Peptides against a protein of PDB entry 4XPM. Designs and how they scored, part 17

Target 1, 160 residues: chain A of PDB entry 4XPM
Amino acid sequence: VMLHSKNVKGFLENTLKPYDLHSVDFKTSSLQSSMIITATNGGILSYATSNNDVPKNSINEINSVNNLKMMSLLIKDKWSEDENDTEEQHSNSCYPVEIDSFKTKIYTYEMEDLHTCVAQIPNSDLLLLFIAEGSFPYGLLVIKIERAMRELTDLFGYKL
Target 2, 67 residues: chain B of PDB entry 4XPM
Amino acid sequence: DIKGTIAFDTHGNVIESTGVGSQRIEDIGDLSKVTLDAEGFAQVQGDSLLVHLYKRNDITLAVYTSA

## One batch from the design tools (peptide; made by RFdiffusion4, then SolubleMPNN)

Design b1_p9_8_s3 (from b1_p9_8, 4 letters changed)
Fold by OpenDDE base, seed 3:
Structure b1_p9_8_s3 (fold): chain B 160 residues (1-160), chain C 67 residues (1-67), chain A 9 residues (1-9)
Amino acid sequence: as target 1 above (160 residues)
Amino acid sequence: as target 2 above (67 residues)
Amino acid sequence: LSPKKFVME
């Protein structure tokens, strides 16, 4: 199994799209960020953000990337704690799922005014992380990340 | 495990359904009566499944899980 | 950072 950065980046960019319900005028905002991070250290392997108005290599971009790094580490730490806590795994913020016989869990976390959702790519050392505004329903985030995970079968079982 | 979903409006019209939700459209009647918290969330046990509810405006999303 | 919890009925 090989991680292809270019393909993953494109995938993450696509996940930024809003959730659009059919038949009615209901559409979420775009995700603020979408990332694949390491489950071990919370290191960012790939990421996408909706606000790309920041010039590259600028101080503002550095701050933005640093913020993503901080958030990824915080969520990774919380995820790690929950993965080692049976009670948290049975909480109403943990959604077990099975994709093609592979089992994983989806966690929802509130971070300040943001809604976040994270899931371990099945049997891998990788986490998929969505960060959205508070207006993005958690239920839709769960559905979104579950469906997105189904498109990452090439990363199932990926070890660093 | 996530088993399915139902999205419906205040009139009980189905907006979206997936998985077991597609087979449980009749649950909308009961789900619409559930008391939600200040954030528009609730959990209700329906039959053998736990239903996670979220309502924003006139749209309610129900996520069915095994627990 | 905290998990989002639903109110159970």
Scores: peptide ipSAE 0.036, ipTM 0.738, DockQ to the pose 0.028
Fold by OpenDDE base, seed 4:
Structure b1_p9_8_s3 (fold): chain B 160 residues (1-160), chain C 67 residues (1-67), chain A 9 residues (1-9)
Amino acid sequence: as target 1 above (160 residues)
Amino acid sequence: as target 2 above (67 residues)
Amino acid sequence: LSPKKFVME
């Protein structure tokens, strides 16, 4: 079974949903963006963005394709650096996880006022990337992305 | 895969509970002692459930999951 | 870019 482009896009769109426990006192915002990018170049293979009224040509136009490309490249570069840094892999910002006997790492990065989370899809050349507002706790991002990756088994081992 | 939740204040008073959380109010004593990170988060392995803790303002939310 | 860690026990 393979994930087709439309299926991947739909999957990413679904990950945009807020973390909602139906509690009166707690509900996150929706993710700003959800992306699958290449680990090699940071190229965007698929993406989803939340609908918001952002003025054109503003610095806050985060959901623009150009901004997504920039952010994906920056995060890919940082991820690559950390993957080559033993200390970073053992920091509190790196979460080693195992999914169906496949090992991967989840990294959290603060980018300006945004909270981001990235993880290599197990044994693949792909990264899953979540971008959220600063109000979205990193802990919940980690939980969210880990659970999301469990639904991407078709991409495990995917090589470009 | 949320099994339940507990929300409690700084005095340990239950604000709300759902699912298995409603049957584990006694956990508040232990949960209140857990060291949280800078964002008020922690994960603690309970008996058979993983508990995700989130403290915002004066309210702590405990989420019980299988993993 | 600065990382933040969620405490896991």
Scores: peptide ipSAE 0.050, ipTM 0.708, DockQ to the pose 0.034; fails the geometry check
Fold by OpenDDE base, seed 5:
Structure b1_p9_8_s3 (fold): chain B 160 residues (1-160), chain C 67 residues (1-67), chain A 9 residues (1-9)
Amino acid sequence: as target 1 above (160 residues)
Amino acid sequence: as target 2 above (67 residues)
Amino acid sequence: LSPKKFVME
């Protein structure tokens, strides 16, 4: 399936769904947010949030969007630092993966009480970012983002 | 209600983990010190979870449940 | 922000 720009948000919305373990009676909460941001500036190209009950153009919505912008910027900065740090790339918080012969890394970051993970879309200027509650295990978050990344092949090699 | 699992060997190396177990790998240090019964079983109260330990053939399986 | 270390199996 071809992933067009207008379909990206729909894709991100779908990633919000909980991770359901079939081997055990365990299901995570929904993701708080799912985003595609620029690796250069941390700018949000597309995003989805679980709570969409905020009126448009309301102060609450603006604050929510601003919060996402801040989080994306902070995570981008940390990611950028880690990408230039050999030790961080070999830490237990960095997971190298290969998708269709394209290599990338998944990083996990704790932000306040939230669990986050971020991965550069292979050979692109884009990052995929998941933000979840603290109850969402990092291990499952990593698996989730890896599987999601496999569906973003159309964005591989995307340059700004 | 199983919330997760951790399987580890006698050296404390993780063999596999699922669910909340993937988030609690650090528990292996304490779990490895738990005295098992003659059949290789034990139950340990955690913070909000009960941990069921099953050891067989040098592999310990920790099962996290709500009760 | 800080990295969170864990082992994924």
Scores: peptide ipSAE 0.037, ipTM 0.629, DockQ to the pose 0.039
Fold by OpenDDE base, seed 1:
Structure b1_p9_8_s3 (fold): chain B 160 residues (1-160), chain C 67 residues (1-67), chain A 9 residues (1-9)
Amino acid sequence: as target 1 above (160 residues)
Amino acid sequence: as target 2 above (67 residues)
Amino acid sequence: LSPKKFVME
Protein backbone atom coordinates (compact mmCIF):
# COMPACT_ATOMS: atom_id res chain seq x y z
CA VAL B 1 0.00 0.00 0.00
CA MET B 2 1.31 3.39 -1.02
CA LEU B 3 0.30 6.63 0.64
CA HIS B 4 -0.21 9.23 -2.06
CA SER B 5 -0.12 12.98 -1.59
CA LYS B 6 -3.84 13.20 -2.16
CA ASN B 7 -4.49 10.68 0.56
CA VAL B 8 -2.22 12.52 2.96
CA LYS B 9 -4.03 15.77 2.29
CA GLY B 10 -7.34 14.10 2.93
CA PHE B 11 -6.04 12.61 6.14
CA LEU B 12 -4.87 15.99 7.41
CA GLU B 13 -8.19 17.56 6.52
CA ASN B 14 -9.93 14.93 8.57
CA THR B 15 -7.76 15.69 11.60
CA LEU B 16 -9.12 19.24 11.59
CA LYS B 17 -12.39 17.99 13.03
CA PRO B 18 -13.20 18.92 16.62
CA TYR B 19 -12.49 16.61 19.50
CA ASP B 20 -15.97 15.47 20.43
CA LEU B 21 -16.88 13.83 23.69
CA HIS B 22 -19.98 12.13 22.40
CA SER B 23 -21.35 11.09 25.76
CA VAL B 24 -21.33 14.58 27.23
CA ASP B 25 -21.96 18.12 26.12
CA PHE B 26 -18.38 19.01 25.27
CA LYS B 27 -16.75 19.57 21.92
CA THR B 28 -13.68 21.56 20.94
CA SER B 29 -13.29 23.89 18.03
CA SER B 30 -11.75 22.66 14.81
CA LEU B 31 -8.00 22.71 14.47
CA GLN B 32 -6.66 25.81 12.84
CA SER B 33 -4.20 23.78 10.81
CA SER B 34 -2.67 20.33 10.45
CA MET B 35 0.65 19.72 8.74
CA ILE B 36 3.29 17.18 7.89
CA ILE B 37 6.69 18.84 7.81
CA THR B 38 10.28 17.69 7.48
CA ALA B 39 12.22 17.29 10.70
CA THR B 40 15.40 18.46 9.00
CA ASN B 41 14.35 21.74 7.43
CA GLY B 42 10.82 22.34 8.61
CA GLY B 43 9.53 22.25 5.06
CA ILE B 44 5.84 21.61 4.59
CA LEU B 45 5.08 18.43 2.68
CA SER B 46 1.33 18.64 3.19
CA TYR B 47 -1.10 20.80 5.11
CA ALA B 48 -4.75 21.50 5.80
CA THR B 49 -6.46 24.56 7.24
CA SER B 50 -9.93 25.08 8.64
CA ASN B 51 -10.36 28.57 7.24
CA ASN B 52 -10.84 27.93 3.56
CA ASP B 53 -12.78 31.12 3.01
CA VAL B 54 -9.76 32.85 1.55
CA PRO B 55 -9.96 33.40 -2.19
CA LYS B 56 -7.47 31.40 -4.22
CA ASN B 57 -4.38 33.14 -5.53
CA SER B 58 -5.12 36.14 -3.35
CA ILE B 59 -2.62 37.99 -1.26
CA ASN B 60 -4.42 36.70 1.80
CA GLU B 61 -3.87 33.13 0.70
CA ILE B 62 -0.19 33.78 0.15
CA ASN B 63 0.08 35.37 3.57
CA SER B 64 -1.70 32.43 5.10
CA VAL B 65 0.70 29.96 3.52
CA ASN B 66 3.65 32.10 4.54
CA ASN B 67 2.34 32.18 8.08
CA LEU B 68 2.16 28.40 8.12
CA LYS B 69 5.71 28.22 6.84
CA MET B 70 6.88 30.53 9.59
CA MET B 71 5.06 28.63 12.31
CA SER B 72 6.33 25.28 11.04
CA LEU B 73 9.89 26.55 10.99
CA LEU B 74 9.67 27.97 14.50
CA ILE B 75 8.18 24.80 15.90
CA LYS B 76 10.69 22.64 14.05
CA ASP B 77 13.54 24.67 15.52
CA LYS B 78 12.15 24.41 19.03
CA TRP B 79 11.56 20.71 18.55
CA SER B 80 15.12 20.22 17.36
CA GLU B 81 16.45 22.02 20.41
CA ASP B 82 14.34 19.93 22.74
CA GLU B 83 15.43 16.71 21.05
CA ASN B 84 18.99 17.65 21.99
CA ASP B 85 18.10 18.66 25.55
CA THR B 86 17.62 15.88 28.08
CA GLU B 87 15.92 18.17 30.56
CA GLU B 88 13.34 19.27 28.01
CA GLN B 89 12.56 15.66 27.24
CA HIS B 90 11.70 15.17 30.90
CA SER B 91 9.63 18.32 31.21
CA ASN B 92 5.87 18.56 31.43
CA SER B 93 5.80 19.48 27.75
CA CYS B 94 7.14 16.17 26.49
CA TYR B 95 5.12 12.97 26.27
CA PRO B 96 6.96 9.78 25.40
CA VAL B 97 4.66 7.37 23.64
CA GLU B 98 4.89 3.99 21.99
CA ILE B 99 2.89 2.99 18.94
CA ASP B 100 3.12 -0.61 17.81
CA SER B 101 6.54 -0.96 19.46
CA PHE B 102 7.76 2.25 17.83
CA LYS B 103 8.81 5.00 20.19
CA THR B 104 8.24 8.71 19.63
CA LYS B 105 7.67 11.86 21.64
CA ILE B 106 4.88 14.41 21.64
CA TYR B 107 5.68 18.02 22.45
CA THR B 108 3.22 20.78 23.32
CA TYR B 109 4.07 24.40 22.65
CA GLU B 110 2.18 27.59 23.28
CA MET B 111 2.68 29.99 20.42
CA GLU B 112 1.20 33.36 21.25
CA ASP B 113 -2.47 32.61 21.87
CA LEU B 114 -2.37 29.32 19.96
CA HIS B 115 -1.99 25.81 21.26
CA THR B 116 0.32 23.60 19.23
CA CYS B 117 1.35 19.98 19.37
CA VAL B 118 4.08 18.23 17.39
CA ALA B 119 5.36 14.68 17.15
CA GLN B 120 7.91 12.87 15.07
CA ILE B 121 6.41 10.13 12.98
CA PRO B 122 8.20 7.05 14.32
CA ASN B 123 11.62 6.38 12.77
CA SER B 124 10.98 8.99 10.09
CA ASP B 125 12.24 12.36 8.99
CA LEU B 126 8.72 13.73 9.28
CA LEU B 127 6.80 15.63 11.95
CA LEU B 128 3.05 15.82 12.44
CA LEU B 129 1.98 19.26 13.63
CA PHE B 130 -1.38 20.42 14.99
CA ILE B 131 -2.22 24.07 15.55
CA ALA B 132 -5.36 25.01 17.46
CA GLU B 133 -6.94 27.95 19.21
CA GLY B 134 -6.29 28.58 22.86
CA SER B 135 -9.67 27.12 23.69
CA PHE B 136 -8.42 23.68 22.65
CA PRO B 137 -7.05 22.04 25.80
CA TYR B 138 -3.51 20.69 25.58
CA GLY B 139 -4.61 17.42 27.08
CA LEU B 140 -7.02 16.78 24.27
CA LEU B 141 -4.47 17.87 21.68
CA VAL B 142 -2.06 15.25 22.96
CA ILE B 143 -4.70 12.55 22.78
CA LYS B 144 -5.75 13.69 19.34
CA ILE B 145 -2.27 13.68 17.83
CA GLU B 146 -1.39 10.32 19.36
CA ARG B 147 -4.47 8.73 17.89
CA ALA B 148 -3.87 10.40 14.56
CA MET B 149 -0.30 9.13 14.51
CA ARG B 150 -1.57 5.58 14.77
CA GLU B 151 -3.21 6.05 11.38
CA LEU B 152 0.04 7.07 9.67
CA THR B 153 1.82 3.73 9.78
CA ASP B 154 2.59 4.00 6.08
CA LEU B 155 4.91 6.88 6.90
CA PHE B 156 6.74 5.09 9.69
CA GLY B 157 10.40 4.86 8.79
CA TYR B 158 10.11 7.36 5.96
CA LYS B 159 13.48 8.92 5.20
CA LEU B 160 14.23 11.87 2.97
CA ASP C 1 -13.19 4.69 21.70
CA ILE C 2 -14.85 6.10 24.82
CA LYS C 3 -15.96 3.34 27.14
CA GLY C 4 -17.84 5.54 29.57
CA THR C 5 -18.00 8.78 31.52
CA ILE C 6 -18.71 10.16 34.98
CA ALA C 7 -19.52 13.76 35.77
CA PHE C 8 -19.48 14.82 39.41
CA ASP C 9 -19.49 18.02 41.45
CA THR C 10 -17.18 19.29 44.18
CA HIS C 11 -19.07 17.27 46.76
CA GLY C 12 -18.59 14.05 44.88
CA ASN C 13 -22.20 13.89 43.82
CA VAL C 14 -22.86 12.17 40.52
CA ILE C 15 -24.29 14.51 37.96
CA GLU C 16 -24.40 11.93 35.20
CA SER C 17 -22.75 8.69 34.15
CA THR C 18 -22.58 6.64 30.97
CA GLY C 19 -21.16 3.32 29.88
CA VAL C 20 -18.61 1.74 32.16
CA GLY C 21 -18.67 4.90 34.23
CA SER C 22 -22.02 3.90 35.61
CA GLN C 23 -20.35 0.85 37.07
CA ARG C 24 -17.45 2.76 38.56
CA ILE C 25 -19.10 5.44 40.65
CA GLU C 26 -16.87 4.35 43.49
CA ASP C 27 -13.91 5.82 41.60
CA ILE C 28 -15.09 9.35 42.39
CA GLY C 29 -13.41 9.27 45.77
CA ASP C 30 -10.00 8.71 44.24
CA LEU C 31 -10.56 10.81 41.14
CA SER C 32 -11.48 13.84 43.21
CA LYS C 33 -8.04 13.76 44.80
CA VAL C 34 -6.10 13.73 41.54
CA THR C 35 -4.00 16.82 40.90
CA LEU C 36 -5.03 18.59 37.73
CA ASP C 37 -2.79 20.69 35.52
CA ALA C 38 -3.29 24.35 34.73
CA GLU C 39 -5.67 23.41 31.94
CA GLY C 40 -7.80 21.40 34.34
CA PHE C 41 -6.75 18.06 32.91
CA ALA C 42 -5.16 14.87 34.15
CA GLN C 43 -4.76 11.27 33.07
CA VAL C 44 -4.85 8.34 35.42
CA GLN C 45 -4.00 4.81 34.41
CA GLY C 46 -6.46 2.37 35.87
CA ASP C 47 -6.60 -1.37 35.89
CA SER C 48 -7.46 -1.80 32.23
CA LEU C 49 -8.70 1.65 31.32
CA LEU C 50 -7.21 5.10 31.05
CA VAL C 51 -9.15 7.84 32.79
CA HIS C 52 -9.09 11.34 31.36
CA LEU C 53 -10.07 14.01 33.86
CA TYR C 54 -11.31 17.46 32.96
CA LYS C 55 -12.56 20.01 35.44
CA ARG C 56 -14.53 23.04 34.35
CA ASN C 57 -16.06 25.28 36.96
CA ASP C 58 -17.46 23.01 39.65
CA ILE C 59 -17.91 19.98 37.43
CA THR C 60 -15.33 17.27 36.92
CA LEU C 61 -15.65 14.97 33.94
CA ALA C 62 -13.99 11.58 33.89
CA VAL C 63 -13.71 9.88 30.52
CA TYR C 64 -12.82 6.20 30.43
CA THR C 65 -10.95 4.95 27.37
CA SER C 66 -8.76 2.03 26.46
CA ALA C 67 -5.08 2.59 27.06
CA LEU A 1 7.23 28.97 22.57
CA SER A 2 6.10 27.83 26.00
CA PRO A 3 5.42 24.22 26.90
CA LYS A 4 2.23 22.94 28.48
CA LYS A 5 1.83 19.42 29.75
CA PHE A 6 -1.10 17.18 30.40
CA VAL A 7 -0.59 15.62 33.81
CA MET A 8 -0.43 11.84 33.78
CA GLU A 9 -0.60 9.96 37.05
Scores: peptide ipSAE 0.036, ipTM 0.642, DockQ to the pose 0.034; fails the geometry check

Design b1_p9_8_s4 (from b1_p9_8, 5 letters changed)
Fold by OpenDDE base, seed 2:
Structure b1_p9_8_s4 (fold): chain B 160 residues (1-160), chain C 67 residues (1-67), chain A 9 residues (1-9)
Amino acid sequence: as target 1 above (160 residues)
Amino acid sequence: as target 2 above (67 residues)
Amino acid sequence: LAPKKFVME
């Protein structure tokens, strides 16, 4: 069963939830944003943001979306550069992972005061992108995104 | 209520730090000696902060919280 | 953008 737009949106919304360390009395803040973007152009296919109190079609919403577009493009560009850089692929900011025999890489990037994490959905033209506040540890972001990708098997191999 | 974090490797090298953690790098020496449970977690009461330790794949994350 | 290091091996 292929993921539909609404299903993807719901999935992304669910990823916004804080990372909860059940073994300790600790949980992170919610993600600011969660997106699926194209690896080719950084275009946003689906997104979710925290604090949905912004009225639809408002100027504030437009600004928020525009900001997401900018961030997604920047992340995509950096990701693209790293994917063509052997040194960056072996840096401490790149995490090779394998999910059901599918290989991908998780990258962490600092964007101003935000913590971001991005990974190519295995064998696809899509990237999963998490944006969090600086209080969200990168290590937990990496774990979070890895676990999230395991739920996106329907998108593995997706080509535009 | 996170006040800061420190992530460090098995050699005590700082991988990242945020918030109050950036000012408490010296804690790594003590934190590295804390015995973790089977899940790789521990809690250590500090001055006025509680430190949550999480270790996975040779990386230890210390999260400083209030109470 | 700058990569941020947190090695999860």
Scores: peptide ipSAE 0.052, ipTM 0.712, DockQ to the pose 0.037; fails the geometry check
Fold by OpenDDE base, seed 3:
Structure b1_p9_8_s4 (fold): chain B 160 residues (1-160), chain C 67 residues (1-67), chain A 9 residues (1-9)
Amino acid sequence: as target 1 above (160 residues)
Amino acid sequence: as target 2 above (67 residues)
Amino acid sequence: LAPKKFVME
């Protein structure tokens, strides 16, 4: 089974949904953006955004995509630095996880007023990146991305 | 490593639990007493695990990880 | 861009 571009896009769109706690009236906002980017260059392979109000092929759409590219590059760079820094890997912002015997790490980064979370898809050249508003709890972002990663087994070990 | 989670309200009622959190409901008493920072965050040691706390809107989320 | 760190007790 392979995750094709169409399937990946749909997956990312689904991750935009709020986190809804059970039994109580607590629900987060939707993610602002969800992306799969390359770990090497920060290039966007697929993305989804909650802001779908901009017309297609408009200047505003191009600007929004450019913003995503910029954010992805910045986060990729920070992630790369942390992956080469043992101290950062043991910081309070790094969450090691294991999925089906595959190990990866989840990082939380504050970017201006946004809450971001990024994780390398296990043994792959790909990163999964969530961008949310500041009201989205980091703890829930971590859980959200961990659970989402479990659905991306087809991309485990993917090399460019 | 993420080992589990507990979400609880101001009355100590369990809202959600996963992993080891489901087996550590008794921790709520101690976790509810932890002093949080201005953003509602804290970290505390719970036995052999590190607990990451976040409180917002009267709900506290505890994420259990390896120390 | 910075990591979000929790306060240790």
Scores: peptide ipSAE 0.062, ipTM 0.759, DockQ to the pose 0.028; fails the geometry check
Fold by OpenDDE base, seed 5:
Structure b1_p9_8_s4 (fold): chain B 160 residues (1-160), chain C 67 residues (1-67), chain A 9 residues (1-9)
Amino acid sequence: as target 1 above (160 residues)
Amino acid sequence: as target 2 above (67 residues)
Amino acid sequence: LAPKKFVME
């Protein structure tokens, strides 16, 4: 199934769902935000948020979108720095993964009281970005984004 | 609902902590002795919280919940 | 922003 713009939005919305461990009776909170951004400029191509109760074109919505833009830019900048730093790539906050013979890296970043996780879609100019509450363990966040990335094969190698 | 977490290694070193877990680092001593099932999971009830243990690749994640 | 370490391996 090909991922079109509308399908990407739906995909990101589904990633917002809590991580549920089947062996124990607990699950995480929902993600606060899920985004696909450009690795070049940190521009948002698509996004989903757990709180969609804000009226469209309201000041609160604008502030929320602006906040996402700011976070995306900051994370892109940090990611870019780490991609050019061998030490950061070998730190315990960087997780190399291979999906269908394509290699990428997952990074975890703390931003204020939020837990974030970002990964470059293999061989692409795109980043997948998860933003969660501080109660969401980083380890589970990493697993979540890895599994989500496996569903984005249509975007592998995507260039702007 | 998750109230907090503690992640620790086989030596009891804290890797990360959140919420109430940050205030219960002393629990690691007892949690490290808990027998896990074949999938690396266990549940331990203590105090007013239920602790869910998840161990993978020598790292144990303790999740504190209200139920 | 700062990286947060969590090792599951």
Scores: peptide ipSAE 0.061, ipTM 0.703, DockQ to the pose 0.036; fails the geometry check
Fold by OpenDDE base, seed 4:
Structure b1_p9_8_s4 (fold): chain B 160 residues (1-160), chain C 67 residues (1-67), chain A 9 residues (1-9)
Amino acid sequence: as target 1 above (160 residues)
Amino acid sequence: as target 2 above (67 residues)
Amino acid sequence: LAPKKFVME
């Protein structure tokens, strides 16, 4: 089974939804953006944003895409650095996880006033990246991205 | 995959509980001793459930999940 | 960019 481009886009759009416990009066904001990027150069393969009302071909759309490109590149660079730093991999800011016998790591990064987390899709050349407001707790981002990756098994082992 | 929740204050008083949390009020004693991160978060493996802790404004929320 | 902690036990 393969994830088609439109299916990936739809998946990322669904990840934008707030973390809602339902049973208690606690609900996060929506994610600002969700992306699948290349681990090699930070190129965006697919993305979703909470600002869906931006007119097509507008300056705002161009700026938003450019901003996403910038953020993805910066996060990829930081991720790459951490992947080559044993100390960073063993810190409490790196969360090793195992999904269906596949191992990966989740990293959390603060970008200005934004909260971000990124994880390599197991055994692949792809990274899943969440960007949220500062009000979105990192702990919930980690939980959210781990659970999201469990739904991306079709991309496990994907090589460019 | 949430199995239940417990919300409690700094004195260990139950504010609310749902699901399996309603049957595990005694866990508050142990949960209150867990070291939280800078944002007031932690994950603790219980007996068979994973507990996600979040403290905000003197209220701690414990969320019980299977994973 | 700075990493942030989430304690897992």
Scores: peptide ipSAE 0.057, ipTM 0.728, DockQ to the pose 0.035

## One batch from the design tools (peptide; made by RFdiffusion4, then SolubleMPNN)

Design b1_p10_1_s1 (from b1_p10_1, 5 letters changed)
Fold by OpenDDE base, seed 5:
Structure b1_p10_1_s1 (fold): chain B 160 residues (1-160), chain C 67 residues (1-67), chain A 10 residues (1-10)
Amino acid sequence: as target 1 above (160 residues)
Amino acid sequence: as target 2 above (67 residues)
Amino acid sequence: LFDEILSDFI
């Protein structure tokens, strides 16, 4: 199925949904944000955000567009640094994965009190970025983003 | 009776936690060093709790029970 | 139990 810009937005919105583990009494929160950004500049191509109970226009409104832009840039920069650092690629914050025959890496980053996870869409100039509350376990966040990337095959190899 | 659980990956990152496990995330460091048997199982005595370990598909589950 | 729980992560 061909992914168009409109479909990408809907896809990202779906990624916001929490995981509900039925075998144990455990359920995650929804993601705060889900984004596709450029690996070059950290520019947001598409994004989705969850509702929050924080008053709008407050400093605590993490889902504001401005905050998202800043977060995207910061994470992109960190990602770029790590991609040029062999040691960081072997840390506990880096998960090498292979989807079909395409290799990519998933990185986890603590940003303020948020748990974030970013991965380059295979062979593309795009990054998939999840932002979650600190209550969202990193290990599960990694699983989530890996599974999400498997659904973005249309973006594999996308160059700006 | 299960008192709690912790699931973590090969990087030691938490996947899920419940019950007393939620208060014992720090145990992952030690639990990750436990040698598992051929079936991916181990049992470790903790404070007043017994920890049952099971690993499959790069995920380790620690189940806390009373001794 | 373990198998059941872990299956939720697959």
Scores: peptide ipSAE 0.131, ipTM 0.721, DockQ to the pose 0.794
Fold by OpenDDE base, seed 1:
Structure b1_p10_1_s1 (fold): chain B 160 residues (1-160), chain C 67 residues (1-67), chain A 10 residues (1-10)
Amino acid sequence: as target 1 above (160 residues)
Amino acid sequence: as target 2 above (67 residues)
Amino acid sequence: LFDEILSDFI
């Protein structure tokens, strides 16, 4: 089964949902944004945002999209640098993971007051990127993105 | 009797925190050094609280209780 | 109870 653009968008929208721990009084905020971007240029292939209160085609929406583009580019650049830096790959901000025998890495980055994490979809030219508020714990963010990647097997090995 | 919780990963990053645990994130450094038994369990007395540690699948849960 | 809490993350 091939993931079409609409299916990917819907998937990303679902990742925005907050994490709710049932056994204790713990619930996160929704993710601010969830994106699939190119590892080569940081271009956005698909995205979802929780702030849907902005009128479509408004100046505010355009600004928000532009901000998202800027963040994606910056994170891609950081990711690219870290992928070429052995020391950074062994820092506490890097989580090596294996999904169905495919190896990848999850990186966490502080972007101003936001908590972000990014991971290369295994053997692909694509990155999955989550942007959350500072109240969203990094450890949970890593778990969330790992679980999300496990649902994107159709994109494994995707080349531009 | 639970006063709070902290769950953290092997990198020392928080997964969740509740109650008094939310104000004691700095405890992770010390808690991560505690030797656990074969079942991944330990108890640590700290201040006026008892900390129950449970580790499974690389996740450590610290539960703070008064006794 | 503790097992239940931990299981939410597994």
Scores: peptide ipSAE 0.110, ipTM 0.899, DockQ to the pose 0.807
Fold by OpenDDE base, seed 3:
Structure b1_p10_1_s1 (fold): chain B 160 residues (1-160), chain C 67 residues (1-67), chain A 10 residues (1-10)
Amino acid sequence: as target 1 above (160 residues)
Amino acid sequence: as target 2 above (67 residues)
Amino acid sequence: LFDEILSDFI
């Protein structure tokens, strides 16, 4: 199955949905943003955002396009640095994972008061990026992004 | 009789928390060091609560109950 | 995942 741009955006929109545990009273907020960006330049190829209590078109709107561009660039830069830093790859903020025999890493980053995680889509020039509120647990965020990547096999090996 | 829960991963990061567990995230440091039995279970006596530990698939669940 | 684990305690 070919992933077209419309299908990718729909996929990202679905990742925004909150986690709801049925057996106990536990539910997360929705993700603030979900993005596919280039590992080379931090350019946004696709994105989805959730509505929040911030006024629309406000200069302080966190999920504005301009803010997303800034966040993607900053996270790409930090990711690039960490990929060339052995010490950072062995920190508690780095999760080595293997999907269908492809190896990649999930990084968690605190960005202002937001919780973020990013991972290179295996053997590709693309990064998957989740941005959540500070109340979203990092451990769950990592699980969420790993499961999401498992559904993006069509993008494995994608080169720009 | 469950008062709360904490689930955390091998990196010590929270996966979920409920009830009194949400106010006891700092316990993860100590709980992660507890020796589990062959079935992945342990019990730890707290100040006024009993903590039941269960680990499976690299996820540890701590369940807080009355002592 | 967690529902199954929690069922061991509830």
Scores: peptide ipSAE 0.147, ipTM 0.916, DockQ to the pose 0.202
Fold by OpenDDE base, seed 2:
Parts: C-alpha cells; structure tokens; sequence
Structure b1_p10_1_s1 (fold): chain B 160 residues (1-160), chain C 67 residues (1-67), chain A 10 residues (1-10)
C-alpha cells in the first residue's frame, strides 16, 4: 500500500493515542504532537496534534504551528549534531535499533518540560518526531516510536 | 499482594510505574545492578518490601510486594 | 503475571 500524504496524516494522528497497559493500572497522556520532518532542514512534511480545540485559522493555531516549526528545527539541529558525535551516539539518550535489516537510531531529548523522541526513518531524509508531556516515560516513548516506524516501511529509503 | 511496579529499559529509563513503584523510580539505579538467575529472575528484600525482578527482551520488571 | 505485563511491551 502506497503511503500518501493523507494516509500519513491519519497515521500520525493515530500515534497520538495514549498508551494503556491493560495488565496494570497504567495509562499515559496523549502525545502532544507527532511529526514527520526533513533531516536536512527540519521542515515539517506532516504533523498531528492532540489539542484540536483551537479554532482553525486562529492566532492561537498559528502560534501553535509556529511553535512546532521551531521545535522541529531545534530537534533536527540537535539530531544532526549527535549524528556527528560518536560519544552522543553511545549515551543513554540514543537507542540503536534495527528494523527489517535497516539500522537507525532513536534519540530522546528533553525540550523544556516536554519529553521528545526522534528517529531517522531508515535510509531516508526523513525524521519521525514525537512530543509528549513530561509525565510520559522516555522508555515507553522509545518503544512507541520504534513500533510506529515499523509501520512506515513505505518511507524507507525516501530521498528528498 | 502487589504494592507497585516499575518497568525500565537497559538505559535505565522508565517504561511504566504503578503504586509504590511510582515513588521509587530512584531504585532503578540499584535494581539495574542486580544479578539475575538463568531464568531472568531475582528477589531483593528490603525492610518492609520485597522486590521481584524479571528481565526479558531487555526490559526489566520490578514488582513490589510485602516482605 | 510477569509474562502478562511484559506482553504489553513486546
């Protein structure tokens, strides 16, 4: 199945859902945002946000989008730096993973009071980015983004 | 009787926590150093709590019960 | 119990 832009948006929206452990009394909040951005410039190709109560075309919505743009750029910059830093790649903030024989890395970054997680879609110029509240455990966030990337095989090898 | 749980990964990051486990995240540092048996199990006894450790697929689960 | 809890993660 070819992944079209609309399909990507729907996919990202689905990732916003909270994680609910059925075996124990544990449930997270929804992700604040889920995004696909370019690894080159940090440009947003697709995004989803949990706060949809803001009227469309409102100043608050514009500010929210601008905030996402800023965060995406900042995270991309930090990711780029870490990709060129061997020590950072071996820190507790970096999770090497393999998906269908493709290697990639998941990074966790604290952005103010938010917990973020970013990973390069294997062999692509794209990054998947999750933004969550500080109450969202990093370990679970990593698991969540890894599982999400496994569903984005159509984007593996995507070049700009 | 389970008093709480903590699940954490090989990086020491929390995956989930419940009950008393949510108040004992700092235990991860010590729990991560515990040697597990061949089945991936261990028990660590405290003053009033017993911690049951189980590790599988690089995830460690700590279950707190009464001692 | 352990397997049940871990099954939510794997």
Amino acid sequence: as target 1 above (160 residues)
Amino acid sequence: as target 2 above (67 residues)
Amino acid sequence: LFDEILSDFI
Scores: peptide ipSAE 0.183, ipTM 0.920, DockQ to the pose 0.817

